# Peptides against a protein of PDB entry 4CIC, part 84

Target 1, 148 residues: chain A of PDB entry 4CIC
Amino acid sequence: KVSTKGHYGVQAMFDLAQHFGEGPVSLKSIAERQGLSEPYLEQLIAVLRKAGLVKSVRGAQGGYILAREPRDIKVGDIIRVLEGPIAPVESVSQDDPEHSLKFDFSVTKSVWEKVKKSIEEVLDSITLADMLKDAEEAQMAQGYMYYI
Target 2, 147 residues: chain B of PDB entry 4CIC
Amino acid sequence: KVSTKGHYGVQAMFDLAQHFGEGPVSLKSIAERQGLSEPYLEQLIAVLRKAGLVKSVRGAQGGYILAREPRDIKVGDIIRVLEGPIAPVESVSQDDPEHSLKFDFSVTKSVWEKVKKSIEEVLDSITLADMLKDAEEAQMAQGYMYY

## One batch from the design tools (peptide; made by RFdiffusion4, then SolubleMPNN)

Design b2_p17_7_s1 (from b2_p17_7, 9 letters changed)
Fold by OpenDDE base, seed 3:
Structure b2_p17_7_s1 (fold): chain B 148 residues (1-148), chain C 147 residues (1-147), chain A 17 residues (1-17)
Amino acid sequence: as target 1 above (148 residues)
Amino acid sequence: as target 2 above (147 residues)
Amino acid sequence: AISTDDILEIPEGDEVP
């Protein structure tokens, strides 16, 4: 599972991307639109803000905005901020002394490292702008199905 | 994390691949070589056996063998047997009526589906024979560093 | 860190932790 944190973080960032250029959005509005608890979203936004992916705007029309354009934020950037580096498969404790065990562990580890790399490549290939485009294309497709 | 189940399942299957053609190996010997608890390995092997990836041999020299050649078993086959199909992101229940929520969830879902597909492609590209070859190459490299 | 499990187990959307 993409951690719930990563999943909701991407949702929240995508919501901010949809409103990019419209000004600050409230956490309440993001929470309502994304089906998130506001307290949980506050925690996510705090991390994302600290990492410089979002900015807080103060005032009566305050809230949050993306700190960069949607094209300049990869899904991989969001995930790395929220979850840290895609952990290499927790190294099964190196301490089992028998040489054969270490070797078999090394080969198995290489499989998981290949998986990790593949995931990183996918997540780094997708921007919030790509997600916005996919959303627009899906809306157009649905709109055409209602007109037929 | 690859589930502990998937990780240990691949280890156990790789151990069986290393002994392929040598006859049945005991669960105890696999557990000892792979740093697994024997009871946990019994559960894994039961699933793998039911899926037809391993065979049990009965008798004094009994144990387990691969049911197929190492080249005919993908890592993806092992993972799918142990963890099930990499679950498509459980469809966020269709019942939240607000159209906007459904759409945003659909786009996010597509990201995770791309990740899933990429994982499947990697795992289906690696056989137990590939792992054996990688092991041999690593042993040769270590052997050459000691000379 | 996204563990492979975390990636393979796409969270069922409903359970707010």
Scores: peptide ipSAE 0.027, ipTM 0.783, DockQ to the pose 0.144; fails the geometry check
Fold by OpenDDE base, seed 5:
Structure b2_p17_7_s1 (fold): chain B 148 residues (1-148), chain C 147 residues (1-147), chain A 17 residues (1-17)
Amino acid sequence: as target 1 above (148 residues)
Amino acid sequence: as target 2 above (147 residues)
Amino acid sequence: AISTDDILEIPEGDEVP
């Protein structure tokens, strides 16, 4: 399971990507479209804004926009902002002094570091623009299935 | 973070791999070497045994052994047994009827499925034999740094 | 940090009785 925070953060950023160029979107509208509580979304947006992924617009038509184009925002960027670095397994405390335990610990740690690196590579290979394209392709495919 | 269960399960299986061919190892000895509680290790070993990754040997020198050679046990096999299938994000309830929400959900789900697949590929590429080799290489490297 | 625990969370399958 991706954390609920990471999942909903990507979903909220994807909603903003779908509306990119249409102007500011209200948190209420994002919350309604994404099935999120508005207070929870406010917390996510505050973090994303502080990291410079989202901008707030003031005024009667105020709300939020992506701070960069969808092609310039990786899923990995969103996840790192919300979750921090993809942590490998919490290092069991380094305090076990015996050389043999330290050795076994190093090998098992290397497995989890390989997993971490693989996750980072995947998340850094996917942009919000790639997600928009996948969405468009899926809509076209559904449109074709209704005509058959 | 790999779950504590997955982490300790791999560590316990790696301990059994290091002793492969030496005969049965007691749970107490594994627990002491791996810094695990014996009751927690009993639960892990019970699951691993039921899945056929570990065998119990009875007698005065009884204990546990790997059921297969270290080369025939992937880290992915251990994780799937202990954790089950690497699940994507819990689907938020399918009950939101509006077509637009279902669509956005499908795209976000595909991201997590790609992550899942990547994790599975990594874990299925690493055997207990690979871990033993990495351990031996690390010991040799430390031995050379002390000379 | 993305916990790999979160990534590896298998839904507890409902024990079908």
Scores: peptide ipSAE 0.025, ipTM 0.785, DockQ to the pose 0.171; fails the geometry check
Fold by OpenDDE base, seed 4:
Structure b2_p17_7_s1 (fold): chain B 148 residues (1-148), chain C 147 residues (1-147), chain A 17 residues (1-17)
Amino acid sequence: as target 1 above (148 residues)
Amino acid sequence: as target 2 above (147 residues)
Amino acid sequence: AISTDDILEIPEGDEVP
């Protein structure tokens, strides 16, 4: 399960991508469209803003915009900002010295590193621009289904 | 993070693979080698046994063995048994009708389906026999560093 | 199901007091 944070973060960033070039979008409007609570979205946007993926615009028509073009934002960039480094294995807290996993079996670690790499490659292969294109194609396909 | 359950399940299955052909291994010995609590390991082994990945042997030298050869057990098989289907996105419980994600945006779902497929492909490409080989190669490499 | 929550470290939600 991608964390709820990662999932909603990608949704919020995708909403901003859909409105890219139209000016600032209010948090309220994003929350309403994406089915998010406004307080939760505010926390996500704060992190994304600090990471330089989102910009805040002040004023009566203020809100948020993407800080970069949709083609320059990977899904992997969003996930890394919200969730940190893609770590496929929970670090069993090294802090309990008694349950020191004595055998840090390099082999099991290697399995999870392969999984990590594969996830990173996928998420880094998808941009917000790719998602926009996929949405347009899906809308066209639905439009064709309503005309048949 | 792979769940602690998936991680320890793979470790326990790998321990059984290392002893494959040597006869039954006690839960105590697996727990000691893998740094697991015996009660926790008992729960894991119960699930793995029910799924037909592990067999219980009764007797004074009783314990557990792999139910199949290491080459016939994928890491993906272990994970699916312990954690169920690889689901990259937490199904936001459809059960709260008020927070019905009205826009099941097919596009975001597609992203996660691509991630799922990629994880499945990796985990289904690795067998316990591959892990045994990697362990042997690593031991040989360490042996060469000590000379 | 390997939840990607299991793959992606969900920061433990601090207990909102």
Scores: peptide ipSAE 0.026, ipTM 0.785, DockQ to the pose 0.113; fails the geometry check
Fold by OpenDDE base, seed 1:
Structure b2_p17_7_s1 (fold): chain B 148 residues (1-148), chain C 147 residues (1-147), chain A 17 residues (1-17)
Amino acid sequence: as target 1 above (148 residues)
Amino acid sequence: as target 2 above (147 residues)
Amino acid sequence: AISTDDILEIPEGDEVP
């Protein structure tokens, strides 16, 4: 399972990307459209704002906007902000220097480092602009299925 | 974090790979070498045995062996046995058909499916034989640093 | 940290006490 935090964070950022250029979006409207609780979304948006991925706009039509263009925000950027660095497998206890355990640990660690690198490469290859394009293509494909 | 279960399962299977062809290895010896609790290892080995990745040998020199050669066991096979299929992102509730939510959900789902696929490809590209080779290469490299 | 567990829907194994 992608962490609920990462999943919902990407959903919220994608909602802001869909409305990019239309002005500020209220948290309520994002929550309603994304099926998120507004209090949970407030926490996510606070973290994303602190990281400079979103901006708060004040006023009667206040809300949130992306701080950068959708093409300049990677999914990997969102995930790193919300979940921190993709932790390598936490080093089990360093404490016993003498046992042959260090070597087996190094090989198994290398497997998980390869997995980590692969995840990072995928998440850094996808922007919010790519997601917007995929969404548009999927909508067009659904529209064509209704006309055939 | 890889699950503790997946991590320790791979360690235990790798230990059995290192001793492949030497005969049955006791759970106690695996636990001692891998820094695992013996009761926890018993649970892992029971699952791995049921999945046909390990065999139990009975007798005074009884224990466990790999059920297949190290080259025929992928890390992905071990993980799928211990953790189940790499679950696609659990579909959040299917229940509200009317909201535009389905589409946004599909796009976000596709991101996680790409991540899942990438993980599966990596784990299915690594065998226990590859891990044995990497271990041997690392031992040789350490040996050369002492000369 | 994206736990591979979080990504893989690997249920968090019980923390060994």
Scores: peptide ipSAE 0.027, ipTM 0.782, DockQ to the pose 0.230; fails the geometry check

Design b2_p17_7_s2 (from b2_p17_7, 7 letters changed)
Fold by OpenDDE base, seed 4:
Structure b2_p17_7_s2 (fold): chain B 148 residues (1-148), chain C 147 residues (1-147), chain A 17 residues (1-17)
Amino acid sequence: as target 1 above (148 residues)
Amino acid sequence: as target 2 above (147 residues)
Amino acid sequence: SISKGDILEIPEGDEVP
């Protein structure tokens, strides 16, 4: 599962992609459009900025911009930054030694590795530019439904 | 991420697959082999039994068996039983109304649907019989490394 | 099974009526 953090991170990055080339976007405006709390968004943006996916612009019209073009940011890049390596299985907390997976059965591990690879392939196949295109196509399709 | 429940459920089902045709396996023996607590395994087996993936056998040599052949049980079937529908995204707890996703952006949903489909395809492509074969191949490969 | 925790639980917006 993509965490709430990953989900909101992709939403925030997509909002920045929609405004790419228009100048810096305020956190407040992103939060309002994406239905996010501003404090939560601040935490997400801080991580994304540290990873070099977002830039901060200072000034009265300051805010945030994508650090790269939408075509150069994969959904997988965003998820890896926010969640770390795509793990297909929750790490069984090592803290219960009685529940420590004594037998790392290579076979079950292989199943999860296949799942991981599949997720990575999908997320690495989708850029913010692809998402922008899909949004435009969806808006056009909706626009056509309003004109019919 | 697969939950611990899904992970252990697949392990328990795989143990039952390894003993398929040998008769009923005790929960204790599964727990010991898979490194699971017996109470935790009891909960997993109860769910799997209710879903018709496992059968309980009564008697002095009672225990559990697969309800279907290993080839007829997909990893995806086990996962859906234990975790429900494969959801690619954690449900944001509805309990914080301030964090309710006001805008179900169709585009982000589409991304997660693609991920979901990909996961389902993988998990539905792997049976317990495939896992048995992979285990045999791995054991053979290890056996060749010890010579 | 990808843990419900690891796959983004998109809150099904059950609009509580």
Scores: peptide ipSAE 0.024, ipTM 0.779, DockQ to the pose 0.134; fails the geometry check
Fold by OpenDDE base, seed 5:
Structure b2_p17_7_s2 (fold): chain B 148 residues (1-148), chain C 147 residues (1-147), chain A 17 residues (1-17)
Amino acid sequence: as target 1 above (148 residues)
Amino acid sequence: as target 2 above (147 residues)
Amino acid sequence: SISKGDILEIPEGDEVP
């Protein structure tokens, strides 16, 4: 499960990808399109900016842009910035060293590591450009359905 | 991320798999081996029993056993019983129908569905028998490192 | 601090005393 933070972070980044090349987008316009509170979006954008995924543009037409092209931003990059490393299990407190020595712990850990790796592979295989393409294909499919 | 409930549920089921064929195991002995509180384990076992993954045996040597062989229980089966369907995102409240109609929502949803499918495939590919085998291999590897 | 709602809803584990 991706947190609400990760989910909305990907939505906000995708909104910026859709407007890539059109210039800076205001937080207000992103918030309105994505149905986010502006204060919540401001927190997300601040983290994404600090990580170098988003740039702030100053001036009367100021706002935010992607710092890289959509093809150079993976969904996995966004999630890692917002949520940290993809952990398959909430870290059962490593603080009980006695549990770490139990043979059973190592085997169960390996299951979760396989899940982690699988999630990472999926999220690292999807770029914002792939999402844009999927969006275009879905729009074309809807357009064809109205003409039949 | 698997919840603590899912994590400990898999540990408890794996403990029962290690003792499969030895007869019923007491909740107390599982709790001691897995480092779980007995009341917490009792809640997990109740859910697993209701789902037909575990059987209760009555009597002086009573306790719990796997209801099926370790090869016939997937990790995915355990997680689905304890956590329900593997959801890739916390359901953003479907209660705003206006957001569901936005094109952007459909594309982001597809990303999470791919993640869901990937998790399901992994968890459905691992049985308790696979975990037992991995355990045996790890013990053998440690035994060879000491010689 | 990884927020609660992430990959599987982790119920807040009550601190086992």
Scores: peptide ipSAE 0.024, ipTM 0.780, DockQ to the pose 0.224; fails the geometry check
Fold by OpenDDE base, seed 1:
Structure b2_p17_7_s2 (fold): chain B 148 residues (1-148), chain C 147 residues (1-147), chain A 17 residues (1-17)
Amino acid sequence: as target 1 above (148 residues)
Amino acid sequence: as target 2 above (147 residues)
Amino acid sequence: SISKGDILEIPEGDEVP
């Protein structure tokens, strides 16, 4: 599962990407636009800031900005920061002596490793810039549906 | 996350695949080989049976068998039975009136839909027969390291 | 209660409650 944390983290980062170059965005405004509680968003932003994906700007017009350009932030980077490494298949304890259990575990482990790799490849193939482009294309498509 | 339920369900189905054609396997023997509690396995098997992936055989040599050949059971089929459809991104409530929220939600939703599709493709590409083959290849490779 | 909407969580192995 992409955790609720990962989901909302991507939403918050995407909001910051939409405002990239416009200056600092307040947590309140992000929370309102993304339907997030401000306290929850504060926790997410703290983690993202510590990871160097977001910067805090101080002052009357203070808030948050992306620390990098949208093209330089992958969705996979956001997820890894918030959820940790897309969990390696935990090594079940080495201590079960029966050879058969280790083998069955190895095969099932390989299935989950394939799933993990596939998720990583997808998430690492999508940047915030790609999401911005997809958003723009979707807006244009909606605009055209109103003119027809 | 593949739930613990999905993980153990795949293990139990793989155990049944390893014994396919040998007759019914007891829940106790599956539980022992897979490191599962028998009560937990009973719950999993009940769901898998209801979905038609497993059959119950009655008698003194009773137990469970795969309802289909290992080649006809995808890992994706097992996961869908145990976990339900690989969850569509929960539609956040349609009721937020602001147009911007719907749009941002749509873009983020598309990311998760891509992830979902990728997971489905992987899980639907792996059968229990593929897992049996991978197991055999791994056993042969281990046997060759001893020579 | 694993909510129906969540992407497959690969179980982290150790904490079987």
Scores: peptide ipSAE 0.022, ipTM 0.774, DockQ to the pose 0.155; fails the geometry check
Fold by OpenDDE base, seed 3:
Structure b2_p17_7_s2 (fold): chain B 148 residues (1-148), chain C 147 residues (1-147), chain A 17 residues (1-17)
Amino acid sequence: as target 1 above (148 residues)
Amino acid sequence: as target 2 above (147 residues)
Amino acid sequence: SISKGDILEIPEGDEVP
C-alpha cells in the first residue's frame, strides 16, 4: 500500500513539477493547493530534500524546486524515498508476539513477490512528466466539454 | 497491501487445495500446518465459507474442503472475499475529519488506479492450481538437490 | 485501523538459518 505519506509526497512533488521552471515555490502555497497541513508538508519536503529530489532556495522569493527535471523523477523514486522498499503484504505488527506468523510459506511468498514486482514496474513506469501530460490532457478534455 | 487476513486466507485456502480430493480437513490441522491460531482461522474460514469458496463437512471426520476445484479459485478471489476491493492507497481513517485528505487530485488517483489494476491482474492470474504446481516444482527441485 | 489503501507488505519470512 502507498501510505498517506507516499500519496502526499507524490502530490507535493507533482505540485513542484507543475511549477518547474517558474522558480521556487513556497511550502505554504503547496500546502494550500494540495490541501495539506504545512507542518506535515515540511516533514515530507525535508525527506525529499535529503534524498536529493527537491532543492531549497533561500531568500525572499525562496522555497522549493525539483532537483531534477520531471522526466527524471519516477513515482517509484518518490515512494522509495518516503516509504522505503515497496512491501506487498502488511507486516504483522510486532505487538502480538504469540502470533509471530511464520510467513515461511514459500509459495505464498512467491505470490507476494509477483505483486511487489508488478507494483514496482508500474511506479517506475510513471514519471512526473507523464503526470504533467496526463493533467494537461485531462484539462483539455474538460475544456472541450464546456465549449460543447 | 494484502492484509494479514488476506495472507492467512491464501495460506488456509492453499492448505485446503493441497488436500483437495482427500476429504475434509480439520481446522486444527490447518492451523498447525500453517502456523495460525485456530480461533483466527475459524474467523477466516467462516468468511470464506459464506463466500462459497469453502464447504463445511459435518461428522466425526468432518472439517472443510474447497467448494471448487483449485483451478477455479484465483488468489484474487480469495483476497476480494477477505479484504474487499483492492485499494492501492490507504484510505485516511474517517477519525480525523480535519485531515480529510482531499484525494481529489485526479492525476494521483490515476496513478493509484494503475497500481490497483496491476495488482488485480497479478492476483487474478494465479489460481490455487498454479500454486500447487509451483509447490510441486519447488519440492522436486529440493529433492534433486539432496540427491 | 488497517487502512484499505496500503500496497501489500510481504512479511519478511525469518531466514531459517
Scores: peptide ipSAE 0.024, ipTM 0.777, DockQ to the pose 0.115; fails the geometry check

Design b2_p17_7_s3 (from b2_p17_7, 8 letters changed)
Fold by OpenDDE base, seed 3:
Structure b2_p17_7_s3 (fold): chain B 148 residues (1-148), chain C 147 residues (1-147), chain A 17 residues (1-17)
Amino acid sequence: as target 1 above (148 residues)
Amino acid sequence: as target 2 above (147 residues)
Amino acid sequence: SISKDDILEIPEGDEVP
């Protein structure tokens, strides 16, 4: 599974993207709209804030905003912040003495590295702005189905 | 993590591919060459056999062989057999009543579906024959570095 | 379900649990 952390992190960032330009959004409102526990969201937002993806606004109408425009935040950026680098295949301990094992391992590793690269390419190809557009298109499609 | 099951399953199938045409390989020999426990490998091989990727040969020189040529077995086939379909992002329970939540969820789901599709495409693009070729090329490259 | 995390975490070749 995309870690629950990555999944919810993308949801929270997407919620902030939907409200981008409307001012600060409270964690409570994000939690309610995304079906997240507020304490868990606080932890996610703290990480995202430290990474410079989110800003806190203080005051009576305080909360959080995206630190950058939705087009300037990739899904890959969110995932890397929350989960770290898509961990390189932890190199199986090179200490297995038989040369054949090391070789088979290297070939198998290359398969997983190709998978990793493909995931990174996909996640880096999707911005929060792309997600907003997809949301608008889906909402329009649903709206048309209700008018027919 | 590619499940330990998927990883070791690909290793075991690759070992069988390296010995393809040489006759049946014992589980013990695969386990030794791949650094796997024999009991764990038995479980993997049982699944792979039921899926028709591996055949058992009985007798004193018995063991296992690939059921198909290495070119006819994709890494994706091995993974799907061992792990099942790359499960779609478990739909977070659709029971969250508020329409907005469902919508945001649908968009997020589409991201993960794109990731899933990309993984499937990669794994379905790699055969055991491709892995054998990569192995030969790597071995030649190492051999040339020692000369 | 091969999760993204599941795919990205290639087991280090240590102990088959």
Scores: peptide ipSAE 0.025, ipTM 0.779, DockQ to the pose 0.141; fails the geometry check
Fold by OpenDDE base, seed 2:
Structure b2_p17_7_s3 (fold): chain B 148 residues (1-148), chain C 147 residues (1-147), chain A 17 residues (1-17)
Amino acid sequence: as target 1 above (148 residues)
Amino acid sequence: as target 2 above (147 residues)
Amino acid sequence: SISKDDILEIPEGDEVP
C-alpha cells in the first residue's frame, strides 16, 4: 500500500502535469481538484519544491509548475522524495552476532529486497507523461461509450 | 513495506519449513528461534492454521507442522492470509459521481494496481522451498569463507 | 513499536481533520 503521502503526492504532481504549459497553478485550485486540504498540500508541495520537482512562481498569477517536463518525472522520483527509499528494509538491529537468527533473517530480507526491486522497476517505468496519456485514452474510451 | 505481521508470518512459516519432516514444532521453540513473543506467534499461527497453511498436532510431542510441502506454499499465500489482498486499492468512496476527480483518481489507481500486480507476481514466484534453497546456498557460502 | 517497514500501507483515510 502506497502511503497516503505518496498517493496524494503523485495526485498533486499529476494535476500539475495536466496543467503543464498553461502557467502557474494555485495550491487552492490543486487542493479543490484533488480533494486535498490546502495545508496538507502545502506540506507536500514544500517537499516536492525542495527536491526540485516543482517550481514556485511569484506574482499576481503566482503558483506552482512542474520543474521539468512530465516525461522527465517518474512516479518513482515522486515517491522517493516523499517517502525516501522505496521500501527501505529497516535494518533490524544486526547487533547480536551470535544467534542463528542471522541466517533466517538474511533469507527473509532477500524476499523483501526482491519485492522492493520490483516496486522500484514499476514506479521508475511510469512517468507523468505516461499518466497523461493513460488519462487521454480513458477519456476517449468514455467518450466512445456515450456515442454508442 | 511488508507489515510486521507479514514479515513475522513468513519468518514463522520458514522456521516450520526448516523443520519439515522432523515432526511437530512447539510454538515456544519457534518463538525462541525467530525472536518472537510466544503470544504474538500464537496469534499468527492461529490465523495460518485457520487458513490451512499450518496443522496442529496433539499429544506429548505436539505442536505445529506445515499443512503442505514447502514447495506448495508461496510467500504470497502467507501474506494474503495474514494481511488480506496484497495492497487492496481502498475504494475511495466513489459516491460523488459529478466531479472531474474520478478521472485523475482512475489514472493514479492504475499506477498502484501495476505496483500491486508486480508485488503479487514476486511473492507468488517465491515458495518456502525456494527460501530453503537460498538458506542452504548462503550457509555453503559462509562455510567456504571459514575455510 | 510499529515497524516502519510496512510496504504500501495505504493508510486508511485518516480523516485529516
Scores: peptide ipSAE 0.023, ipTM 0.781, DockQ to the pose 0.141; fails the geometry check
Fold by OpenDDE base, seed 5:
Parts: C-alpha cells; sequence; structure tokens
Structure b2_p17_7_s3 (fold): chain B 148 residues (1-148), chain C 147 residues (1-147), chain A 17 residues (1-17)
C-alpha cells in the first residue's frame, strides 16, 4: 500500500513538475491545486527538500522548485524518501527471541520479497516526465472529445 | 504493504497446504508451528472458511483442511479474501467529500493502478503448490550444505 | 485502497494477541 503520505508526496512533486521552468511555486498554490492541507504539505516538502528532491527559493517570488529535471526523478525516489525504503518485510522474527519460530518462514518471506521487487520495478520505471506526458495525452484526448 | 492479517493468513494457508491429504489439522497445531495466537488464527480461519478456501471437519480428529488443492489456491485469492481488493492506495477521496479535489488526479491514480496491477500479477502467479515446491527446494539445499 | 500499513510493515514482535 502506498500511504497517504506517499500519494500526496507524488501529487505535490507532480505539481512542481508541471511548473518546472516557470520559477518558484508557493506551497499555498500547490495546496490549493492538489487539494492538500498547507500544514501537511509543509511537512512533506521539508522531507523532500532534505532529501534533495526539492529546492527552496527565497524572496518575494519565493517558493519551491524541483531540484532535478522531471526525467531525473522517479516515483520510486519520492516514495523511498517519504516512506523510507519500500520496507523489507519487517522480519517478525527479530524482537521476540522466545518464540523461536522453529519453521523458517523463508518461503512466505520470499513471496513478499517478490511483491516488493515488483513494486520497486514499477515505481522506478515511472518518472515525473512520464507523468507529465501522460497528463498531456489525457488533456489532448479530452479536447478531442469536446470537439466531436 | 501486505498487512499482518495477509501475512499470517498466507502462513496459515501454507501450513494447511503442507498437511494437505494428511487429514484435518487443529488450529492449535497451526498456531504452534506458525507462531500465531490461536484466537487470532480463529478469526482468520473464520474468514477463509466463509470464502470457501478452508473447510472445517468435525469430530475427535476434527480441524481444518484446504477446500481446494494447493495448485488451485493463489496467494492473491488469500489476500483478496482477507484484505478485500488489492487497493494500491487508500482512496483518500471517499471519506472527505468537502475537499472536492477539482483536479482529475487521473495521472497519479494511473501510477497507483499500475502498482496495483503489478501486485495482483505477482500474487496471482504464486499458488500454494508453488510455495510447497519452494519449501522442498530450500530443504534440499539445506540438506546439501550439511553434507 | 492499499493503506501504508499493509505492504511492508509486518510489525516486528507484537504478539498478535
Amino acid sequence: as target 1 above (148 residues)
Amino acid sequence: as target 2 above (147 residues)
Amino acid sequence: SISKDDILEIPEGDEVP
């Protein structure tokens, strides 16, 4: 499951990608466009900034920009920054030494590792540039439906 | 994320698969082998039974069995029964109607739909029979390291 | 909806009561 934090983080980063090259965007404007709480967005942006995905610009026209080009930011990079490593299955085995689970649950662990790998591959295959392209294609398709 | 419920559900179903054809298995014995609480396992088994993945056998040698052969039960089937539809993102949109997200987040939704599809494909590609085979291969590999 | 809690947080160690 992608958390609400991951979902909103991708939305905020996508908003910054849509405005890439136009200059700094205010958190207020992102919050309004993406339907996010401004205080919540501040927390997300603080994490993304610390990870070097976003830059803060100071001044009267200050705000935030992507720290890299949209093609150089994967959805997987955003999720890893906000959620941590797409966590390995927290090994239930570490904290309670007394329940020596005699059975090496290696097989069930392998199932979840396969799921994890598949999620990582998908999220690492999608960039903010891919999302921008998909948005443009969707807008063109809507435009054609209004003209038919 | 596979919930604890999904994880333990797959463990319990895998235990039943390992004993498939040997007769009914008690919840106590599954709980002991899999390191699960018996009360928690009772709740999981109740859901799995209602979905027709597990059968209850009554009597002195009563317990639970798989309702189908291990090859006919996908991990995805177990997860869908326990967790419902594999939803890639909690749809934030349903509970707070007032934040009419004006923007058709169709693009971000599409990302999560791709993740969902990928998870479904993986979980639907793995049966309890595949897990049994993987366990046998792992046991053989361990046996060869001791010789 | 896949919640954050589902994919990978197998909580370490909490004895499911």
Scores: peptide ipSAE 0.023, ipTM 0.782, DockQ to the pose 0.149; fails the geometry check
Fold by OpenDDE base, seed 1:
Structure b2_p17_7_s3 (fold): chain B 148 residues (1-148), chain C 147 residues (1-147), chain A 17 residues (1-17)
Amino acid sequence: as target 1 above (148 residues)
Amino acid sequence: as target 2 above (147 residues)
Amino acid sequence: SISKDDILEIPEGDEVP
C-alpha cells in the first residue's frame, strides 16, 4: 500500500505533468483539481522541490512546474523522494547470538526483499509520460462511449 | 511494506512449518524462537486458526500445528488472513462530480493496482515449503563456509 | 481493514514498547 503521502504526491506530480509546457501552475489550482488541502500540498511540493522534481516560478503568474520532462520522471522517483528509500527490511537486532533466530529472520527477510524488488520494478517502469498517455487513451475511450 | 502483523504472522507460520510433522508446538516455544511476545502471538494465532491455517491440539502436550502442508500455504494466504484483502486503493470519494478529478484518480489508481497485482503475484508465488527449502539451502551454504 | 498506508510501509523495526 502506497502511503497517503505517496498517493497524493503522485497525483500532484501528474497534475503538473498534464500542464507541462503551459507555464506555472498555482498550488491552489492543483489542490482544487486533485481534491487536496492546500496546506498539505504545500508540504508535498516543498519536498518534491528540494528533491529537484519540481521548480517554483516567482511572479503574479507564478507557481510550480515539473523540473524535468514527464518522460524523465518515474513514479518510483516520486515515491522514493516522498517516502524515502523503500527501506530495506530493517535488520532485526544483530545482538541475539542464537543462530536459529538469525536464520529464520533471514528467510522471512528474503520474502520481503522480493516484494520490495517487485514494487521497485513496477514503480520504475512507469513514467509521468506513461500516465499521460494512459489518461489520453482513457479519455478517448470515454468519448467513444458517448457517441454510441 | 508488510505490516508488523503480517511480518510476525509469516514468522510464526514459518516456525510451525519448520516443526511440521513433529506434533503440536506451544505458543511459548514459538514466541521464544521468533522473538515475539506471547500475548501478541496469541492474537495472531487466533486469527490464523479462525482462517483455517492452523489447528489447536488440546492436552498436556497440546499447542498448534499447521492445518495444511507447508506446500499448500502461500505467503499471500497468510497476509490476506492477517491484513485482509490487499485492499484495492480505497476509492477516493466517488462524490466529486468534476470529470477531470475522476479521470486523474483513475490513472493514479491504475498505478497502484499494478503495484498491488505485483505484490500479490510475488506473495502467491512463495509457499511455506519454498521458505523451508530456502532455509535448508542457506544452512548448507553456512556449513560449507566453515570448511 | 488494512490501511492504504500499510502495504508500501515495510515496518521499520520500531521497538515494540
Scores: peptide ipSAE 0.024, ipTM 0.775, DockQ to the pose 0.172; fails the geometry check

